# Ledger of designs, part 187: peptides against a protein of PDB entry 6EJA

Target 1, 276 residues: chain A of PDB entry 6EJA
Amino acid sequence: VEYMPANPVRIAFVLVVHGRASRQLQRMFKAIYHKDHFYYIHVDKRSNYLHRQVLQVSRQYSNVRVTPWRMATIWGGASLLSTYLQSMRDLLEMTDWPWDFFINLSAADYPIRTNDQLVAFLSRYRDMNFLKSHGRDNARFIRKQGLDRLFLECDAHMWRLGDRRIPEGIAVDGGSDWFLLNRRFVEYVTFSTDDLVTKMKQFYSYTLLPAESFFHTVLENSPHCDTMVDNNLRITNWNRKLGCKCQYKHIVDWCGCSPNDFKPQDFHRFQQTARP

## One batch from the design tools (peptide; made by RFdiffusion4, then SolubleMPNN)

Design b2_p29_1_s1 (from b2_p29_1, 16 letters changed)
Fold by OpenDDE base, seed 5:
Structure b2_p29_1_s1 (fold): chain B 276 residues (1-276), chain A 29 residues (1-29)
Amino acid sequence: as target 1 above (276 residues)
Amino acid sequence: SAAEERQALLEQLKANPDTETAFHGDGEP
């Protein structure tokens, strides 16, 4: 249902980009840009050419900023979560950017819905957080993600150091690392000093693929647990049979998967997905 | 009511995820 909200939400888009995918980034940016939203872009520390290009864009728009800090991120690295957490803190400290939702994007993402549709939807559900869970056996998820293993990010590699225990009393969940979080929950994650947030930040600093589980787990175990919606309003072409080839062994001491390119035949699957 | 409709939509969203498998991990090397 689409309606014109009296108090439309404003979105902080956080883009984490790397490499030389400048054209793709430009296309994505043009597709998602709106004067009423905010764009905070992190460029990998090693991607200097891309950084220069992004800086040029940021100078042209008052609602586009680039992180003054830059991390060297790797596939599955714990530093990705650090990037998001620091970005969240930065955004909360920007008093001149009154955003209501945090949405992360990559250079390869493309909006499924128009800005008006997205804003209308989020304005209606502004008190909710949208995190997509894996939707299968949780034990399998834990095993496949290596959540019971200790990892250390060092020298552009995720080293597996050994086994670890999941903290007692914590219901672990996870799935997509693409999410929509309301400001209230972001504030909680950023500034709370309770045992949950403190322990989870520590736990996930040694976790592989932390962004796929951290926010899910924190939310579901927090006072905000009732605000979770198991949907991230995005389509990703997941086919583990095709996308899981253990292709990241050179980066991490673990096997990983990648989403697949969309094909015309995949369109039928899109129609089966419930859209707001 | 508007409240009931909102709740119904939320339940629908929870029941129909956008992805079948959303995580990247694939276990031991």
Scores: peptide ipSAE 0.254, ipTM 0.688, DockQ to the pose 0.691
Fold by OpenDDE base, seed 1:
Structure b2_p29_1_s1 (fold): chain B 276 residues (1-276), chain A 29 residues (1-29)
Amino acid sequence: as target 1 above (276 residues)
Amino acid sequence: SAAEERQALLEQLKANPDTETAFHGDGEP
């Protein structure tokens, strides 16, 4: 028996896509598509073929739109946060799309619940925000993420310019860049003029992998701090021993990791983490 | 009460996340 909410939440799914993996995108889209939700898709400025394909999809569905603006993004680039922030602003300005939650998705990060379960859950906890933290000591996170380093995105590269200090009085947090944010918090992030939001937007415009920390940090230091849930309701095959090979050093002046493909031997771990 | 049960569930979700995740940063090269 599944809970059926009287006022089900509607979700704005934001997809940031690049490359030429149109078939993979189609599979993912079919897996997550529902008529009651909204889909806002950003295609990398350099991915013209994919853009054409996505435009075709958007013409077939009234609840699918493509960003009229397109950014050139790189792995770990600050531009990813800019993309999310602009998308949030756009979505808030779309008065004909009454969404309640903002959710970003990747093919490497799967929701562990069905659509009905997800909607039921979010409808019950519509006042909460779901962000997964790193789960270990914060000093290690800061060091590994390079949050105490200044980066500049330029010419398709993240340049490390030097050291910096984390702003005083700010409790930094982060982890997964896949999250579920309620509309109220998105409104706060988008339109607030308080010192926290202003300073953090500035700080994270020079940050590597900003989406993994910005929303966590802003939320935890904001008046909305009590709405945080350390769970993004997703499963991702994170094995740092396998996925951390400093493979992005040619793009960023820092070492990075990637999630791994699921293998049969990962089944037991999957069962432990994939809970209804 | 229903409110207490909700709060307990939320606390459980905060304390014992059901999913694994990691961050992408891996330190200075």
Scores: peptide ipSAE 0.290, ipTM 0.735, DockQ to the pose 0.628
Fold by OpenDDE base, seed 2:
Structure b2_p29_1_s1 (fold): chain B 276 residues (1-276), chain A 29 residues (1-29)
Amino acid sequence: as target 1 above (276 residues)
Amino acid sequence: SAAEERQALLEQLKANPDTETAFHGDGEP
């Protein structure tokens, strides 16, 4: 008999979308939609057509809202973190949405379990945060991510301004920018005035790919550090040999990678995953 | 106990993370 939680967690799904892929978004939305969860969608400031489409969807469902503010975001831009942080604040201020977990989603990244399985699992471990680390040499991660470099997002470009030092006493970590955060930790990140949160918000406002490191770093250095699980309950088709071609140099003064689409031949990886 | 089982599962999840290289940075151009 499958475990049925007495008090099932409710999830706030945050989607950051851009472009004109309205049909893809619609398909994704239909696949992940559930009446017991909440959906908060940010549409890039430049994607007006998509914004209109998303607004139409939001009017049809009481548990779907669109951010009244919109940012112009770029690949690897610091503004992505700003988007998440502002959305977290908004979600915490929505007293009519009693969510327990914050989960970010894209069209290319799905939870590997069914909704019921995910809810059951998170209901049992509602006090935990699920962040996947890079799993390799931390120095390499810092170097590859450019965390020791100062970046400025301006005019739709990430400008590399120079070198910087990582703050003393901070254990930097990171990896996947897809995570599952409990409400308590989101509250901490949003409202804490301690030195850690304050300094990290400032630090990461000038960071490339900030969402891949900010929450990891804050969590591991916070009073909530014991709540971390090094697993984001997702699978992404990463192959750096194929996906790393420095293809973003026109947008960012740095080299970057992209995950690959799953193919039928990759199905065996789903069976071998260590995720619950 | 249920608490022990929960803790064991959590430890397992922490100890056996996905080996995927899940970050986008690729160094200085």
Scores: peptide ipSAE 0.284, ipTM 0.730, DockQ to the pose 0.702
Fold by OpenDDE base, seed 4:
Structure b2_p29_1_s1 (fold): chain B 276 residues (1-276), chain A 29 residues (1-29)
Amino acid sequence: as target 1 above (276 residues)
Amino acid sequence: SAAEERQALLEQLKANPDTETAFHGDGEP
């Protein structure tokens, strides 16, 4: 019998969507929708058709809202972090939405738990934050991510302006940009005025792929560092050999990778994960 | 104890991640 928590956590799902991927979004939404959770959707400023569709959905469900502001986001752009940070602030200001966890998802990142399992698990560990690190050489990560380089997002392009130094005394970490953050940590990130949060927000406003490193770095250097779990409870079909083609050079002055679509042959990986 | 069991589980999650370790950056072009 599955554990049923007395006070189950409620989740705020944040979706950042663009293009005409209406079918994909609908499938994802159907897969993750539950009446006890909350859904906050940002649609790219350029995706007007999709925005209209999402608005229609939001009018049908009381626990679905669309951001009144919209950003033009690009692959690897600093604006993605801005989107998350603003969404977090909005969600904290929604007093009628008593959420306990912040979760983001993409079509290439699948939850490994049913809703009941996820809720049970997070209810058991409601004081923890779940961020997946790269798990390899940190120097390699910094180099590959370009964290020691200064980037500027402008005119739908990430311009590499030059070199920079990582702030002294900061232990940089990162990995997956899909995470599960508890409300307490989100409050800290949103409202703290300490030197760490202030400096990191500034630093990452000029960072490529900021969401893959910002929350990791802030958490690990914060008073909340003991709440980190190096697991995001997801399965992503990563194969760098196949997914790293430097295909974003036209958008970013850097090389990047993409996850691969899941194939039937990948099903065995779902069963090999360490499940609590 | 419950605390010990919790810690053990958390350590297990850290040691045996559910997803492949990866990131999007791939260096200077």
Scores: peptide ipSAE 0.290, ipTM 0.741, DockQ to the pose 0.655

Design b2_p29_1_s2 (from b2_p29_1, 20 letters changed)
Fold by OpenDDE base, seed 2:
Structure b2_p29_1_s2 (fold): chain B 276 residues (1-276), chain A 29 residues (1-29)
Amino acid sequence: as target 1 above (276 residues)
Amino acid sequence: KAEEERKEFLELLKENPYTGEAFHGDGEP
């Protein structure tokens, strides 16, 4: 039995979706939907069919909105971070949506806990931020991520332009591109004009897989560093054996991995959450 | 007590049930 908080936190779920993953999206949406939360959905500019479907959903639920702007994003693209940052700004400007936490989700993952468990937990730790670090050799992470390389997103491709240096005095960290951030930190990232945020936004605008490192790095080097919790409270079907085959060479000048879609045999891992 | 509860909660969570790695980068081609 979970504790029922007197002042339960409300969550803004941001979904960045593309392609034909309508079935997976619907399943995920059903799994995470609650009347007390908010759902802000960005559909890739090229995914018109999916966009129409999502719009239909948004018309049925008052707490579901679709971004009026749409970006064309690619795997590993710097524009993904731009998408998140813009969505954060939008959500902060939505005064009628009093959300306490920002959570991004894709069709490839699920909350690992029930809504009640998640809300209870976050209500108790509403001042914390949850990001999962790689938990290994940081030098290896930098090398594998290509953080010491300069990338440019152009013409639906991530072009590797050359080498670059990690900014001096910055402790780089990263891992999962799925994060759970409190409103206060989101406000900081969105509106702060300090050197850290400014420089990191610039740095990561030329970074491969920016969402896997930007928020980690900013948080750990910010005045909010003490709020870091090394966990994202999600489960992803991350099978590196199957997902790491340099399959994205046609999109990015780098090798990458991807999580796999959940299969029925994987559902046992969702034992702690309600399944659609 | 709260810290213990947090720890217990977090211990049940795994980002990568297969490899333990949470990032997509796989190095230079």
Scores: peptide ipSAE 0.153, ipTM 0.637, DockQ to the pose 0.513
Fold by OpenDDE base, seed 5:
Structure b2_p29_1_s2 (fold): chain B 276 residues (1-276), chain A 29 residues (1-29)
Amino acid sequence: as target 1 above (276 residues)
Amino acid sequence: KAEEERKEFLELLKENPYTGEAFHGDGEP
């Protein structure tokens, strides 16, 4: 017998999308849409066509909204974290949207569980936060992420300015930039004025790939540290052969991998991987 | 019971089978 929650959680899905993801976004949206959840969509400032399309969708569904502000984000840019943080603030200020969990998505990933499974699970563990850590050598993680380097996002480029120190007393962690965060933790990140949140926001404003580490680090060093679950509930289309050739060195002074768009030929392996 | 159910559920979740890595950083160019 499948668990039926008496008080099912409602999810705020935050979608960060750019212009080349229209078709995939449509498919993903159809797959994740439910009347009891909320969808807040940020479209890159440069993706006007996609923005118009998304606006049309938002007008058709009362539980779909588009960010009135739009950022021009780049791969690895610190502005991505700003996008999430601002979205979190917006969602907390939407008193008519009583969401319990924050889940970020892009067109490059897909939920690996059904809505019923996801809701049932999160309803039972509504006090937990779900972040996936790298699970490897932390020193290697720091080096490869460039966390000990200072970056500045300017003129659509991530400039490496030099070396920096990781704040003393902070246990750095990270991994997936896809997370499931409960409202309580989002409130903490958004409104807390404690030293941890303040310093980490400052630190990560000059960080490459900040979303892969910020929430992990803040959570693990916060009073909410015992709420962390090292897992998430999505699948991303990764192809290292195609996406890990330092292809973004022209826009960032660092190398890294980027997820690939799902193609029709990827559906078969996706289905196999997504099976419970 | 709840803990067991959580464990079972989490065990059904698969890590990214294609990259083997959970992060994008790949070092200095």
Scores: peptide ipSAE 0.037, ipTM 0.617, DockQ to the pose 0.514; fails the geometry check
Fold by OpenDDE base, seed 3:
Structure b2_p29_1_s2 (fold): chain B 276 residues (1-276), chain A 29 residues (1-29)
Amino acid sequence: as target 1 above (276 residues)
Amino acid sequence: KAEEERKEFLELLKENPYTGEAFHGDGEP
């Protein structure tokens, strides 16, 4: 439902980018840019050309900043979660940026709504957190994700070290690593010293694909568990039959999948899969 | 103008969205 909110939410968009796709990033940025939102961009440590381009953009807009720190991220690497957690802390420390929601973006998992629709929706549900779960057998998810395995990110590789147990009393969940989190929950994740947050940060520092499960698991086991909405307002082409080829063995000691490219014939599904 | 750019960007997307399994893990090699 779209309406004109009296106090519209302001969004902190976090972009984690790599490579040399400057033109694509520029187009995406133009598509999502609004003067009332905030944009915090992390450029992979190895992508110096892109970093220079992004810095140039940030100098032109007061609501665009680039992380002063840069990580070398890999597919499925634990460092991706570290990137999000550090960016969250940075954003909370930016007192001149009064954002209400944290949203991570990529071209592969783009918001399906217009800016006005998104703002209206989030303004209505500003106390909720939006994370999409896998929606199937949780045991299968754990097995497929390797959550019961210990991984170490080192030298641009995810090394599988051995087996581990899921912490007792924790209900593990996960799915999409694209989420919409309200400021209150981000504050909790960032500053809480309770046993849950502490243990989960430790646990997920040795986890493959941590962003697909960390926030789900923390939220569902936290005092804020009733704020979860199983929807991230994204459309992503997940066809595991096509996308799962164990193609990441050179990067991680595990098999993985990737989303598929949209085809012209798939356009009709945009309307059918639209999320409220 | 931002919305127009959004439409253009969406048209450039080569990735097809499915609402099925949204995770990347595929098990032990």
Scores: peptide ipSAE 0.252, ipTM 0.637, DockQ to the pose 0.296; fails the geometry check
Fold by OpenDDE base, seed 1:
Structure b2_p29_1_s2 (fold): chain B 276 residues (1-276), chain A 29 residues (1-29)
Amino acid sequence: as target 1 above (276 residues)
Amino acid sequence: KAEEERKEFLELLKENPYTGEAFHGDGEP
């Protein structure tokens, strides 16, 4: 029997989708849909067929909306962060959607908990933010991510322009670009005019893979730093030895990795999904 | 039905890291 909170949290799911895999999206949507949550879907500007399909779905549910704006995103592109930031602003301006948590999803992502488990857990820890860090040498992370390099997204390519310095006084962190953020922190990121948020928004507008580091860095350097939980309640088969093939060099002036399909021998790692 | 879809989807899960290093960058080409 799961704990039933007196005031259950409501979740704003932000889905970033692209391509033509409407059936896969439909399956994912059915798996995560609940009447008490909210779903805000961004479809890549180039994915017109998928956009039409998603619009049809959104018209059937009052708690499903599609972004009226659409970005052409690429792997590792700075525009992905822009997509999240704009969606956060939109969601905060939707007064008829009283959400408590922001959770981002792709067509290949899903929280490991059932809806009831997830809601119960987040209701218990509604003041916390859940971001998974890389968990190793931070200097290595910075180097591998190219955070000390300046990138420009232009014409569906991430151009490396040169070197840059990490802003003084900022402790950079990062890891997974899948996270669970409470409304309070999202409000801070969206509306704060302090030096941290202002500088980081500018800094990460020229950053490769910005979503893997922006929210971590902002949170850990903010007055909300004590709300950090190093767990995003998700699981993926990350095996860099197999997944890092520099397969994105045609899109970005940098090498990148992809998660791998799970194999039977990988399932032992599910033990890492333990509650914080 | 939704639970069944959830199970199927979880089998295809690829992008949320709990396992190992959870980032995509791999350095200079």
Scores: peptide ipSAE 0.372, ipTM 0.718, DockQ to the pose 0.297; fails the geometry check

Design b2_p29_1_s3 (from b2_p29_1, 17 letters changed)
Fold by OpenDDE base, seed 1:
Structure b2_p29_1_s3 (fold): chain B 276 residues (1-276), chain A 29 residues (1-29)
Amino acid sequence: as target 1 above (276 residues)
Amino acid sequence: EAEREREELLAQLAANPDTEEQFHGDGEP
């Protein structure tokens, strides 16, 4: 249900991009751009051409910025979580960007709602966090994700070093790495010095696919646990039958899957008409 | 109160169930 909120939420969209798919990125960006939101883009350290292209875009829009730091990221790498955490810190320090929600985007996920619907919905539920869990046996999830294994990211590879124990007293959860987090929870994750956040940051720095579990686990074990909604307001183009071929074993010492990307034209539900 | 609100929201969103598991891990090679 759409309504006109008195104080509409503003969204910080975070994009982590790599490669040379600049045209596709440009089309996707144009489809999701809105003047009332903010866009913070990290370009892989190795993707210099794409970085130049993204910088050009950022110079055209006052609400688009590019990270001044750049990380070399790999599929399933722990560095992806570091990228998100640093981006969150940066966004919290940007006093001129009064955002209310942190949302990451990829061509692999599709927003269920239009911008107006999304803003209306999040404005009504601004105290909630939206993370989609795996929805099955947690032991199976742990096994499939390798959460009980120690990984080290080094030289563009995720090395499996051995076995480890999941910390006792922690309810581990996870699922989709596409989520919507409110500013309050992002502040907690960024600045809290409690044992939970400190230990989880350490634990997940040696974790494969950390973004699929870190925020779920931290939230569910935190004082903010009652704010969790088991839905990320997206449709991801998953087909495990076709997408699970252990195609990443050359990059990580583990088997993995991938969803299919949506075409830029598929983002019509989130397409914006407001342009600078 | 927060729990009630969460449950109501979950009920509202139940119309959009996922048919596939949404994680990338697939076990040991």
Scores: peptide ipSAE 0.391, ipTM 0.815, DockQ to the pose 0.547
Fold by OpenDDE base, seed 5:
Structure b2_p29_1_s3 (fold): chain B 276 residues (1-276), chain A 29 residues (1-29)
Amino acid sequence: as target 1 above (276 residues)
Amino acid sequence: EAEREREELLAQLAANPDTEEQFHGDGEP
């Protein structure tokens, strides 16, 4: 998109951060900060040092806020979805922040496109939602994610309790937990009392890695299903050969992967996965 | 209108398909 929008979209960036990666967070924040957007930051309940640092930043900018509530999140935990859902509610209740899109970020997620390019693109497609699907067969995704298994987050662990069935009539989908959602869909997810949203919130409260599937599934089964775009405008170095070592088995009763840092040899793949 | 826009956008984005898996799950331990 090479035009200047007449009514540019404003973005609510939601950051869920933890640990001691203050320098990385600062670099990312500097890279993504713009006066016309909004930044809502959740710091893990256990990361007090980071919380203090983030609070200092929030005091310097009127469009940066920190969640007054804090959750103790774990890898793959259902609480991550709760964090996003609560953040969405908070953002919708902030009448002084007229945002049009919800975009989540991590400390390692740097923008590939300029702010102007992103805004121009989203302004043209302001009625769309951008969620990247798994790209393989759905059965594989369900199996690998353990969506047919019941999990309970308790005592900083994801306990696998047993098998479960996916609700009838629901087309399950998922993939990346990095997405761009328009305000209208966020409103639907937050305030709808229909059977779909109600059931899915319940279902995914006992789901491993819920953010990778909840919004996809809700969107595709909702009246807003025609707004889905299978692209999240992100580039992530998903080299599963290197990143899948079942390294989280001490936290969750399941095997998982992690994305890898980009290396010089990844340049070609980087170009191939570049988003328009 | 929304459907038309979606189709056009999908066509544009299809030029650079993502071939990598995007999720964290890797099955039973």
Scores: peptide ipSAE 0.382, ipTM 0.803, DockQ to the pose 0.684
Fold by OpenDDE base, seed 4:
Structure b2_p29_1_s3 (fold): chain B 276 residues (1-276), chain A 29 residues (1-29)
Amino acid sequence: as target 1 above (276 residues)
Amino acid sequence: EAEREREELLAQLAANPDTEEQFHGDGEP
């Protein structure tokens, strides 16, 4: 018997899009659109054509909005976290949008599960937060991410300024920057004035690839730590051997990797993960 | 109670075929 929730969760999808991804965005939007969910789209400040297209879509659907503010984001930039945090605040202030989960998406993402499956699953586990950790030793993660280094985003570049200390008493974690967060945790991150949230917001404002670690770290050190699930319900085609070429040196003073596109032979992964 | 729920959920989601590191950082150049 397939679980049918009596009170199905409603999802706020946050899309961060840039460049010429109009066709991909359209495909993704068609795949994930549902009348009961909400869509909040940020378009890079430099992507004016895309912005016009997205605005046109938003005018056609009452549950689709575009951020009135726009940031110029770069690979690995601290501004990505700022984008998410501001989007979260905006979404919490939208009293006419009663969403239960925050889910971030890129234009290249495709849903692995059907809407019904996703809603059923999240409705059953509505008190949980879904973040995928790196799955290796934490020291390696810190070293590879440069979490012990101070970065400044300026003039479309991430400048490495020097070394820094990780705050004492904080268990740092991270991994995928794709996650599913419940409203309660988003409220905590947005409005809490405790030392943890305050310090972490400051710390990660000078962090490379902050979205891959901020929410993990805040959650695990918060009163909500027991709600963490080490799974983000997504599949990403990571192959570090092929994807790690330090190809982002022109943007950041650090080496980075990129995931690979899925090939037809990789589709078997989708079937395994999609099994309820 | 929350921990029990987490453990049960994790048991259900244990089959993750993605064994690669899922972060973008790759160290100092």
Scores: peptide ipSAE 0.381, ipTM 0.801, DockQ to the pose 0.616
Fold by OpenDDE base, seed 3:
Structure b2_p29_1_s3 (fold): chain B 276 residues (1-276), chain A 29 residues (1-29)
Amino acid sequence: as target 1 above (276 residues)
Amino acid sequence: EAEREREELLAQLAANPDTEEQFHGDGEP
C-alpha cells in the first residue's frame, strides 16, 4: 500500500549487533538510513572494536544513538529481551525523538518494501502491531522452544534448570523475533504494572529465545490484543532441514536453528511474501 | 466500507503462506 500520508510515522530502528561485522553493518545502515527516522544501536559488551565503529557513525548523524549500557548477549539468551526492553524504555524517555514505531533489525533481514512504502503502510495502520506467529501447532511451538522449561542465563550459557508451567490463563504464542510495534504498545509493555506484564516479564526472564514469544504473548493477552497483525513485513529464509542441526548446544542446553542465506533460487519467494 | 477494506487487507496480511517454521527452537537435545 502506497500513499502520501498527511502525518507520516517515524520509526525507531533498534539494532542489536555484535562481533566484527562493521562493514556489513555499515552497508545495512546505509540501506535503511533516513533522516526522518531514528536509530538506536546496542553493541555487545564484548565487541569493543564494533562499538568504536558504531560510535563514529553515531557522531555523524543526529538521529543515531548508541546505548550507553552494553550487555553481553548469547544466542537464545534471556538477555536479548532485556536489551529490547531497556532500549524501549530509553527510547520512550527520549523526548526529542518522536517515534511512532519500534522496529528491530538484523543484517540478515530482507525488507520487502521501500522506505516510502513502509512509512505509507505504517501510517495507514499506525494502531496495529506486526508480529509473525509460527502459524502451526502451538503445542509443537511450546515444545520446540522449550517454553515449558526453566532456563538461566549465566556465564555465557543458557542452563536448563527444570520444568515449569505456563501461567494459568495465558495463551502463549510466538514465532519470528523480528517485529514492528507501535509506540502505544511499547508504552504498555514498558510501564504497565498489570498482572500480565509483570508475570510475563518474570516468566520470560527465565526463557530461552524470549524475543520470539514475549511480545506475541503479551500482546495477545493484553487489552491491545485486537491490534495484532500476523505479519512482520520482512523475509527470512527459513529452511529447518538445513538450519536445524543443534549447532548451539555448546551455548544453550537446548537445540536450536538458524535461518539460511538467500540464494538466487529463493527469489521466487519474494513475490509471494510481498504483500500490500 | 473503508473499515471493511481495512479488515480485508489486514486479513490478507495475516495470511501465512510459509510452510516452514520460523523460530529458532528445535527441542530437547
Scores: peptide ipSAE 0.361, ipTM 0.755, DockQ to the pose 0.711

